# Peptides against a protein of PDB entry 5ONS: the designs that were tried, part 117

Target 1, 181 residues: chain A of PDB entry 5ONS
Amino acid sequence: MFKKFDEKENVSNCIQLKTSVIKGIKNQLIEQFPGIEPWLNQIMPKKDPVKIVRCHEHIEILTVNGELLFFRQREGPFYPTLRLLHKYPFILPHQQVDKGAIKFVLSGANIMCPGLTSPGAKLYPAAVDTIVAIMAEGKQHALCVGVMKMSAEDIEKVNKGIGIENIHYLNDGLWHMKTYK

## One batch from the design tools (peptide; made by RFdiffusion4, then SolubleMPNN)

Design b2_p22_8_s3 (from b2_p22_8, 11 letters changed)
Fold by OpenDDE base, seed 3:
Structure b2_p22_8_s3 (fold): chain B 181 residues (1-181), chain A 22 residues (1-22)
Amino acid sequence: as target 1 above (181 residues)
Amino acid sequence: SEYEREQAELARRAAAAPPEEY
């Protein structure tokens, strides 16, 4: 989603949200990520304005005090930014790729099934279309936010093709968009 | 709760660690 993204070229405008809209978004976030509920007031304090940065390709980024928190495309599901995920690593279920997959993931490549079933990888139960944090063998922080294109069960059985779609990865255009005030 | 304390500690550790490992 952000492989060719640049703040200077791809940001259109920024809008401040009304209280009612913020409430709706918070409810949606809790629905998508139940574990975030106790932390949501810390992530999005009531006293702080919430903004949406509108980008090309129908991408929207939710921000508080300039911090990029979540993003979505075409009013689809929200994804946490890697910067938020690093602060709250429990927001998403995890999958772990082997060391060999790291370079490919960091180039924006989708995650192939063998990179999730090989020694050094860890594959946890997850349904198709689940948003997941991609961890790496021997690393502490997520390197990617992805979407399961196959269930974990099917990844193990089929063990070929795209297992997880790469949505947002370290050092992509969104990562380099450190803040937006 | 114990869960909240554990999660808070996890969050603090994650926030304190730089992503310099990649």
Scores: peptide ipSAE 0.333, ipTM 0.709, DockQ to the pose 0.286
Fold by OpenDDE base, seed 4:
Structure b2_p22_8_s3 (fold): chain B 181 residues (1-181), chain A 22 residues (1-22)
Amino acid sequence: as target 1 above (181 residues)
Amino acid sequence: SEYEREQAELARRAAAAPPEEY
């Protein structure tokens, strides 16, 4: 999503959200990520305005105090930014790729099934379309936010093709934005 | 709550190795 993204070229505008819209978004976030509920007041304090940075290709980034928290495309589901995920690593279920897959993930490549079933990888139960944090063998922080294109069960059984779609990865265009006020 | 903030800070400190590991 952000392989060719540049803040100067791809950001269109920024809007401040009304209270009613913020309430709706918070409810959606809790529905998508039940584990976030106890932390949501810390992530999105009531006293702080919530903004959406509108970008090209129908990308929207939810921000509070300049921090990039979540993003979506074409009014689809929200994804946490890697920066938020590093602060709250439990927001998403995890999958772990082996050491050999790291360089490919960091180039924006999708995660292939063998990279999730090999020694050093860890595959946890997850349904298709689940948004997941991609961890790496021997690393502490997620390197990617992805979407399961197959269930964990099918990844193990088929073990061919794209297991997880790469949505956001370290050093992509979104990562380099850092903040936006 | 204050408790939630305190717990979050503790959790962040536990995870706060720099992403420079890649």
Scores: peptide ipSAE 0.264, ipTM 0.655, DockQ to the pose 0.180
Fold by OpenDDE base, seed 1:
Structure b2_p22_8_s3 (fold): chain B 181 residues (1-181), chain A 22 residues (1-22)
Amino acid sequence: as target 1 above (181 residues)
Amino acid sequence: SEYEREQAELARRAAAAPPEEY
């Protein structure tokens, strides 16, 4: 989603949200990520304005005090940014790729099944279309936010093709954006 | 959960540090 993303070229505008809209978004976030509920007031304090940065390709980035928190495309599901996920790693279920897959993930490549079933990888139960944090063997911080394109069960059984779609990864355009005020 | 709270606290402390090199 952000492989060729540049803040200067791909951001269209920024809108400050009304209180009612913020409440709606908070409810959506809790529905998607139930574990975030106790933390939501810390992540999105009531006193702080919430903004939507509108980008090309119908991408929207939710920000508070310039911090990029979540993004979505075409009013689909919200994804946490890696920066937020690093602070709250439990927001998403995890999957772990082996060391060999790291360089490919960091190039924006989708995650192939063998990278999730090999020694050093860890595959946890997850249904298709689940948003997941991609961890790497020997690393503590997620390197990617992805979407399961196969269930964990099917990844193990078939062990061929795209297991997880790469949505957002370290050093992509969103990562380099850092803040937006 | 308690686990999530612990992980979040650890992560917040670590998040101020530069990300890991890959």
Scores: peptide ipSAE 0.096, ipTM 0.710, DockQ to the pose 0.249
Fold by OpenDDE base, seed 2:
Structure b2_p22_8_s3 (fold): chain B 181 residues (1-181), chain A 22 residues (1-22)
Amino acid sequence: as target 1 above (181 residues)
Amino acid sequence: SEYEREQAELARRAAAAPPEEY
């Protein structure tokens, strides 16, 4: 989603959200990520304005005090930014790729099944379409936010093709945006 | 709860450590 994203070229505008809209978004976030509920007031304090940065390709980035928190495309599901996920690693279920897959993930490539079934990988139960944090062998921080294109069970059984779609990864355009005030 | 404490500890640890380089 952000492989060729640049703040200067791909940001259209920024809007401050009304209270009612913020409430709706918070409810949606809790629905998507039930474990975030106790933390949501810390992540999105009531006293702080919530903004949406509107980008090209129908991308919207939810921000508070310039911090990029979540993003979505075409009014689809929200994804946490890697920066938020690094602070709250429990927001998403994890999957782990082996060391060999790292360079490909960081190039924006989708995660292939063998990279999730190898000895250095860890595959955890997850349904298709689940948004997941991609961890790497020997690393502590997520390097990617992805979407399961197959269930974990099917990844193990089939062990070929795209297991997880790469949505957002370290050093992509969103990562380099860092903040937006 | 114990769960909340564990999650809080995870969050604190994550926030204290800068992301690794790849």
Scores: peptide ipSAE 0.114, ipTM 0.690, DockQ to the pose 0.340

Design b2_p22_8_s4 (from b2_p22_8, 11 letters changed)
Fold by OpenDDE base, seed 4:
Structure b2_p22_8_s4 (fold): chain B 181 residues (1-181), chain A 22 residues (1-22)
Amino acid sequence: as target 1 above (181 residues)
Amino acid sequence: SEWEKEQAELARKAAAAPPESY
């Protein structure tokens, strides 16, 4: 989603959300990520305005105090940014790729099934379309946010093709934005 | 949950260190 993304070229505008819209967004986030509910007041304090950074290709980034929190495309589901995920690693269920897959993930490549079933990888139960944090062997911080294109069970059984779609990864265009005020 | 609080604390401690290299 952000492989060719540049803040100067791909950001259109920024709008401040009304209270009613913020409430709706918070409810949606809780529905998507139930574990985030106790943390929402810390992540999105009531006293702080919530903004949407509108980008090309119908990308929207939810921000508070310039911090990039979540993003979506074409009114689809919200994804946490890696920067938020590094602070709250439990927001998403995890999957772990082996060391050999790292360079491909960081190039924006989708994650193939063998990279999730090999020694050094860890595959946890997850249904199709689940948004997941991609971890790497020997690393503490997620390197990618992805979407399960196969269930964990099917990844193990079939063990070929795209297991997880790469949505956002370290050093992509979104990562390099850092903040937006 | 207690687990989430623990994970958040660990994450904050980790974030205080220089970013990992890949």
Scores: peptide ipSAE 0.082, ipTM 0.699, DockQ to the pose 0.272
Fold by OpenDDE base, seed 3:
Structure b2_p22_8_s4 (fold): chain B 181 residues (1-181), chain A 22 residues (1-22)
Amino acid sequence: as target 1 above (181 residues)
Amino acid sequence: SEWEKEQAELARKAAAAPPESY
C-alpha cells in the first residue's frame, strides 16, 4: 500500500473531525481491536483533536497531535501503523517469519507459506482476512502489518502460495512520514 | 487490574526500547 508512497506527492489534504465522527471511529476501533479499549483514552485523549490525512488511492490516515495512529483504504478496516503497534504490540495477533523472509518482507513482498511454516517461523491460529502483526525470528518489534490470505490451517496444509499480504512494512512511505500536524 | 499493569509495563518497555536493526 505504501511502497511508492511519499508525503509530498501522495497527501491531498487534512481535515479535523467532529466529535460525533470521532466517537464513531473509536467504536469501530474497539470492535476491530477489543483489547485496545482500556488504552484508547491514552492513544486518543479527549482533549486532543483527531484529524484524517487524506491521501491518493483512497487512503486515510488517522492522527492525533501529529502522530500517525491508524490507516484505512476505501473506508475499509483500520490498520494500526507500525509506530503505534510498536508502542502497543498486543493490538494485533502475531505471526512470525523466519530469518530468510525478512529481506523480502522489507522489500514489500507478500509472505509466502514456506516462510511461515519453516524452522524459525511461528504460525498462530488465524482466519482469512485477519489483520496481523508480522514478527521476525530473533526480533522484538513488528516489521510488517499484513492480512491473512489463507487461514493458518490452510497455510500449514497447502504450504504453497501467498499466505499473508504485505500491507505496511518498515521503511515504507508511511514509516518515513513519521508525523503530520 | 493485573492485565492492565502487565500491558502498561509492556508498553513502557516497548516505547523505551532502542531501534532494532534488520
Scores: peptide ipSAE 0.088, ipTM 0.677, DockQ to the pose 0.257
Fold by OpenDDE base, seed 5:
Structure b2_p22_8_s4 (fold): chain B 181 residues (1-181), chain A 22 residues (1-22)
Amino acid sequence: as target 1 above (181 residues)
Amino acid sequence: SEWEKEQAELARKAAAAPPESY
């Protein structure tokens, strides 16, 4: 989603949200990520304005005090940014790729099944379409946010093709955006 | 809750640590 993303070229505008809209978004976030509820007031304090940065390709980035928190495309599901996920690693279920897959993930490549089933990888139960944090063998911080294109069960059984779609990865255009005020 | 305490500690540790190099 952000492989060719550049703030200067791909951001269209920024709007401050009304209180009612913020409430709606918070409810959506709790629905998607039930475990975030106790933390939501810390992540999005009531006293702080919430903004949406509108980008090309129908991408929207939710921000508070300039921090990029979540993003979505075409009013689809919200994804946490890696920067938020590093602060709150429990927001998403995890999958772990082996050491050999790291360089490919960091190039924006989708995660192939063998990178999730090989020694050094860890494949956890997850249904198709689940948004997941991609961890790496020997590392503590997520390097990618992805979407399961196959269930964990099918990844293990079939072990061929794209297991997880790469949505947002370390050092992509969104990562380099850092803040927006 | 105990879960919240555990997650709070995890969050504090994670927030204090810089992202790793790859």
Scores: peptide ipSAE 0.089, ipTM 0.679, DockQ to the pose 0.330
Fold by OpenDDE base, seed 2:
Structure b2_p22_8_s4 (fold): chain B 181 residues (1-181), chain A 22 residues (1-22)
Amino acid sequence: as target 1 above (181 residues)
Amino acid sequence: SEWEKEQAELARKAAAAPPESY
């Protein structure tokens, strides 16, 4: 989603949200990520304006105090930014790729099944379409936010093709955006 | 709850640690 993203070229505008819209978004976030509910007030303090940065290709980035928190495309599901995920690593269920997959993930490549079933990888139960944090063998911090294109069961069984779609990865255009005030 | 405490501690540790180099 952000492989060719550049803040200067791909941001259209920024809108401060009305209270009612913020409430709706918070409810959506809780629905998607139930475990975030106790943390939502510190992530999105009531006193702080919530903004949406509108980008090309129907991308919207939710921000508070310049911090990029979540993003979505075409009013689809919200994804946490890696920067938020690093602060709250429990927001998403995890999957772990082996060390050999790291360089490919960091190039924006989708995660292939063998990278999730090999020694050094860890595959946890997850259904298709689940948004997941991609961890790496021997690393502490998530390097990617992805979407399960196959269930964990099918990844293990079939063990070929795209297991997880790469949505947002370390050092992509969104990562380099860092803040938006 | 114990879970909340664990998550809070995890969050604090994560927030304090800079991103790893990849």
Scores: peptide ipSAE 0.046, ipTM 0.660, DockQ to the pose 0.323

## One batch from the design tools (peptide; made by RFdiffusion4, then SolubleMPNN)

Design b2_p23_1_s1
Fold by OpenDDE base, seed 2:
Structure b2_p23_1_s1 (fold): chain B 181 residues (1-181), chain A 23 residues (1-23)
Amino acid sequence: as target 1 above (181 residues)
Amino acid sequence: KKKEEEEKKKREKLLEEFEKLEE
């Protein structure tokens, strides 16, 4: 989603959200990420305005105090930014790739099944279309936010093709935005 | 072959940057 993304070229505008819209978004976030509920007031304090940075390709980024929190495309599901995920690692269920897959993930490649089933990888139960944090063997921080293209069960059984779609990865265009005010 | 080597170097640099984040 952000492989060729540049803030200067791909940001269209920024709007401040109305209270009613914010409420709706918060409810959606809780539905998507139940574990975030106790933390949502910390992440999105009531006193702080919530903004949407509108980008090309129908990408929207939720921001509070300049921090990039979540993003979506075409009013689809919200994804946490890696920056937020690093602060709240439990927002997403995890999958772990082996050490050999790291460099490919960091280049924006989709996660292939063997990278999730090999020694050093850890595959946890997850359904298709689940948004997941991609962890790496021997590493602390998530390097990617992805979407399950196969269930964990099918990844193990088929063990071929794209297991997880790479949506947002470390050092992509979104990562390099850092802040937006 | 040259292009492949360049891509390899790029990926290695990305890995180094990730390692730096882990420090």
Scores: peptide ipSAE 0.268, ipTM 0.801, DockQ to the pose 0.844
Fold by OpenDDE base, seed 5:
Structure b2_p23_1_s1 (fold): chain B 181 residues (1-181), chain A 23 residues (1-23)
Amino acid sequence: as target 1 above (181 residues)
Amino acid sequence: KKKEEEEKKKREKLLEEFEKLEE
């Protein structure tokens, strides 16, 4: 989604949201990520304005005080940014790739099944279309936000092809955006 | 191929940047 993304070229405008819209979004976030509910007032304080940064390709980024929190495309599901995920690593279920896969993920490559089944990888139960945090062998911080293209069960059985689609990764265009006020 | 070597170098640099984040 952000492999070739540049703030200067791909951001269209920024809109401050009304209170009613903010409440609706908060409810959607709780529905998608139930574990975030106790933390939502800290992430999105009531006194702080919430903005949507509108980008090309129908991408929207939810921001508070310039911090990029969540994004979506074409009004689909919300994804947490890696910056938010690093603060709240429990927002998403995890999958772990082996050390050898790291450099490819960081270049925007999709995660292939062997990188999830090899020694050093850890594959946890997950259904198709589940949004997941991609962890790496021996590392603390998530390096990617992805979507399961196969179930964990099928990844283990088939063990070839794309297991997880790379949506947002460390040092992509969204990561480099850092803040937007 | 020259292009393949350049891509390899870029990936190695990205890995180094990730390692710095872990510190």
Scores: peptide ipSAE 0.265, ipTM 0.800, DockQ to the pose 0.845
Fold by OpenDDE base, seed 1:
Structure b2_p23_1_s1 (fold): chain B 181 residues (1-181), chain A 23 residues (1-23)
Amino acid sequence: as target 1 above (181 residues)
Amino acid sequence: KKKEEEEKKKREKLLEEFEKLEE
């Protein structure tokens, strides 16, 4: 989603959200990520304005105090940014790729099944279309936010093709955006 | 071959940056 993304070229405008809209978004976030509920007031304090940064290709980034928290495309589901996920790693279910897959993920490549089934990888139960944090063998921080294109069961059985779609990864355009006020 | 080498070099740099984040 952000492989060719540049803040200066791809950001259109920024709007401050009304309280009612914020409430709706918070409810949606809790629905998508139940584990976030106890932390939501810390992530999105009531006193702080919530903004949407509108980008090209119908991408919207939810921000508070300049911090990029979540993003979505075409009013689809929200994804946490890696920066938020690093602070709250439990927001998403995890999958772990092996050491060899790291460099490809960091280049924006989709995660292939063998990278999730080989020694050093850890594959956890997850349904198709589940948003997941991609962890790496021997590493602490998530390197990617992805979407399951196959169930964990099918990844293990088929062990061929794209297991997880790479949506947002370290050092992509969104990562380099850092903040927006 | 040159293109492949450049791509490999880029991936290695990205890996190094990730390792720095882990420090």
Scores: peptide ipSAE 0.260, ipTM 0.796, DockQ to the pose 0.918
Fold by OpenDDE base, seed 4:
Structure b2_p23_1_s1 (fold): chain B 181 residues (1-181), chain A 23 residues (1-23)
Amino acid sequence: as target 1 above (181 residues)
Amino acid sequence: KKKEEEEKKKREKLLEEFEKLEE
């Protein structure tokens, strides 16, 4: 989603959200990520304005005090940014790629099934379309936010093709954006 | 071959940046 993303070229505008809209978004976030509920007031304090950064390709980034928290495309599901996920790693279910897959994921490549079934990888139960944090063998921080393109079961059985779509990864255009006020 | 080498170098650099984050 952000492989060729540049803040200067791809950001259209930024709007401040009304209180009612913010409440709706918070409810949606809790529905998508139940584990976030106890932390949501810390992530999005009531006293702080919430903004949406509108980007090309129907991408919207939710921000508070300049921090990039979540993003979505075409009013689809919200994804946490890697920066938020690093602070709250429990927001998403995890999948772990092997050491060899790391450099490819960091290049924006989709996660292939062998990278999830090989020694050093850890594949956890997950249905198709589940948003997941991609962890790496021997590493602490998620390197990618992805979407299951196959179920974990099918990844194990078929073990060929794209298992997880790479949505947001370290050092992509969104990562380099850092903050936006 | 040249393109492949450049891509390899890029991947190695990205990996190094990730390693720095882990420190």
Scores: peptide ipSAE 0.278, ipTM 0.810, DockQ to the pose 0.837

Design b2_p23_1_s2
Fold by OpenDDE base, seed 4:
Structure b2_p23_1_s2 (fold): chain B 181 residues (1-181), chain A 23 residues (1-23)
Amino acid sequence: as target 1 above (181 residues)
Amino acid sequence: KEEEEELEKEREELEKEFEELEK
């Protein structure tokens, strides 16, 4: 989603959200990520304005005090940014790729099944379309946010093709955006 | 503080891996 993303070229505008809209978004976030509920007031304090950065390709980034928290495309599900996920790693279920897959993930490549079934990888139960944090062998923090294109069961059985779509990864255009006020 | 330091170290390592891939 952000492989060729550049803040200067791809951001269209930024709007401040109304209180009612913010409440709706918070409810949606809790529905998507139930574990976030106790932390949501810390992540999005009531006193702080919430903004949406509108980007090309129907991408929207949710921000508070310049911090990039979540993003979505075409009013689909919200994804946490890696920066938020690093603070709250429990927001997403995890999958772990082997050491050899790291460089490919960081190039924006989708995660192939062998990278999830090989020694050093860890594959956890997950259904198709589940948003997941991609962990790496020997690393403590997520390097990518992805979407399961196959169930964990099918990844194990078929062990060929794209297992997880790479949505947002370390050092992509969103990562380099850092903040937006 | 230690957690932040570890995170920064890990990020630097991953960034280096990315740079090596681009060479």
Scores: peptide ipSAE 0.094, ipTM 0.672, DockQ to the pose 0.128
Fold by OpenDDE base, seed 2:
Structure b2_p23_1_s2 (fold): chain B 181 residues (1-181), chain A 23 residues (1-23)
Amino acid sequence: as target 1 above (181 residues)
Amino acid sequence: KEEEEELEKEREELEKEFEELEK
């Protein structure tokens, strides 16, 4: 989603959201990420305006005080930014890729099944379309946010093809955006 | 603030670590 993304070229505008819209978004976030509910007031304090940075290709980034929190495309599901995920690693279920998969993930490549089933990888139960944090063998912090294209069960059984779609990864255009006020 | 600074350091270290892997 952000492989060729550049803030200067791909940001269209920024709007401040109305209270009713914010409420709807918060409800959606809780629905998507139940574990975030106790933390949502900390992440999105009521006193702070919530903004959407509108980007090309129908990408929207939720921001509070310049911090990039969540993003979505075409009014689809919200994804946490890696920066937010690093603060709240429990927001997403995890999957771990092996050492060999790291360089490909960091190039924006989708995660192939063998990278999730090989020694050094850790595959946890997850259904198709689950948004997941991608961990790497021997690393502490998530390097990617992805979406399960196969269930964990099917990844193990089939062990071929795209297991997880790469949505947002370390050092992509969104990562380098850092803040937006 | 201290926690945020620590997190930023961890992120910088992470970036560095992965940059080395890309070489």
Scores: peptide ipSAE 0.258, ipTM 0.795, DockQ to the pose 0.041
Fold by OpenDDE base, seed 1:
Structure b2_p23_1_s2 (fold): chain B 181 residues (1-181), chain A 23 residues (1-23)
Amino acid sequence: as target 1 above (181 residues)
Amino acid sequence: KEEEEELEKEREELEKEFEELEK
């Protein structure tokens, strides 16, 4: 989603959201990520304005005090940014890729099944379309936010093709955006 | 904030670590 993304070229505008809209978004976030509920007031304090940064390709980034929190495309599901995920690693279920898959993930490539089934990888139960944090063998912090394109069960059984779609990864355009006020 | 500074250091280390892997 952000492989060729540049803040200067791809951001269109920024709008401040009304209270009613914020409430709806918070409810959606809790529905998508139940574990976030106790932390939501810390992540999105009531006293702080919530903004949407509108980008090309119908991408929207939810921000508070300049921090990039979540993003979506075409009014689809919200994804947490890696920066938020690093603060709250429990927001997403995890999958771990082996060492050999790291370089491909960091190039924006989708995660292939062998990178999730080989020694050094850890594959946890997850259904198709589940948004997941991609961990790397031997590393503490997530390097990617992805979407399961196969169930964990099918990844293990088939063990070929795209297991997880790469949505947002370390050093992509969104990562380098850092903040927006 | 001290915690934020610590996290930023961790992120910088992460970036460096992955940059080395890309070489």
Scores: peptide ipSAE 0.281, ipTM 0.807, DockQ to the pose 0.041; fails the geometry check
Fold by OpenDDE base, seed 3:
Structure b2_p23_1_s2 (fold): chain B 181 residues (1-181), chain A 23 residues (1-23)
Amino acid sequence: as target 1 above (181 residues)
Amino acid sequence: KEEEEELEKEREELEKEFEELEK
């Protein structure tokens, strides 16, 4: 989603959200990520305005005080930014790729099944379309936010093809955006 | 404030670590 993203070239505008819209978004976030509920007031304090940065390709980034929190495309599900995920790693279920897969993930490549079933990888139960944090063997921080394209069970059984779609990865255009005020 | 500084330090270290892996 952000492989060729540049803040200066791909941001269209920024809008401040109304209170009613913010409430709706908060409810949606709790529905998507139930574990976030106790932390949501810390992440999105009531006193702070919430903004959406509108980008090309129908991408929207939810921000508070310039901090990039969540993003979505074409009004689909919200994804946490890696920066938020690093602060709250429990927001997403985890999958772990082996060391060999790291360089490919960081190039924006989708995660292939063998990278999730090999020694050094850890595959946890997850259904198709689940948004997941991609961890790396020997690393403590997520390097990617992805979406399960196969269930964990099917990844193990078939062990061929795209297991997880790469949505947002470390050092992509969104990562380098850092803040937007 | 100290926690924020520590987090920023960890982010910088993480960036450097992954940049080295890309090379």
Scores: peptide ipSAE 0.059, ipTM 0.650, DockQ to the pose 0.039; fails the geometry check

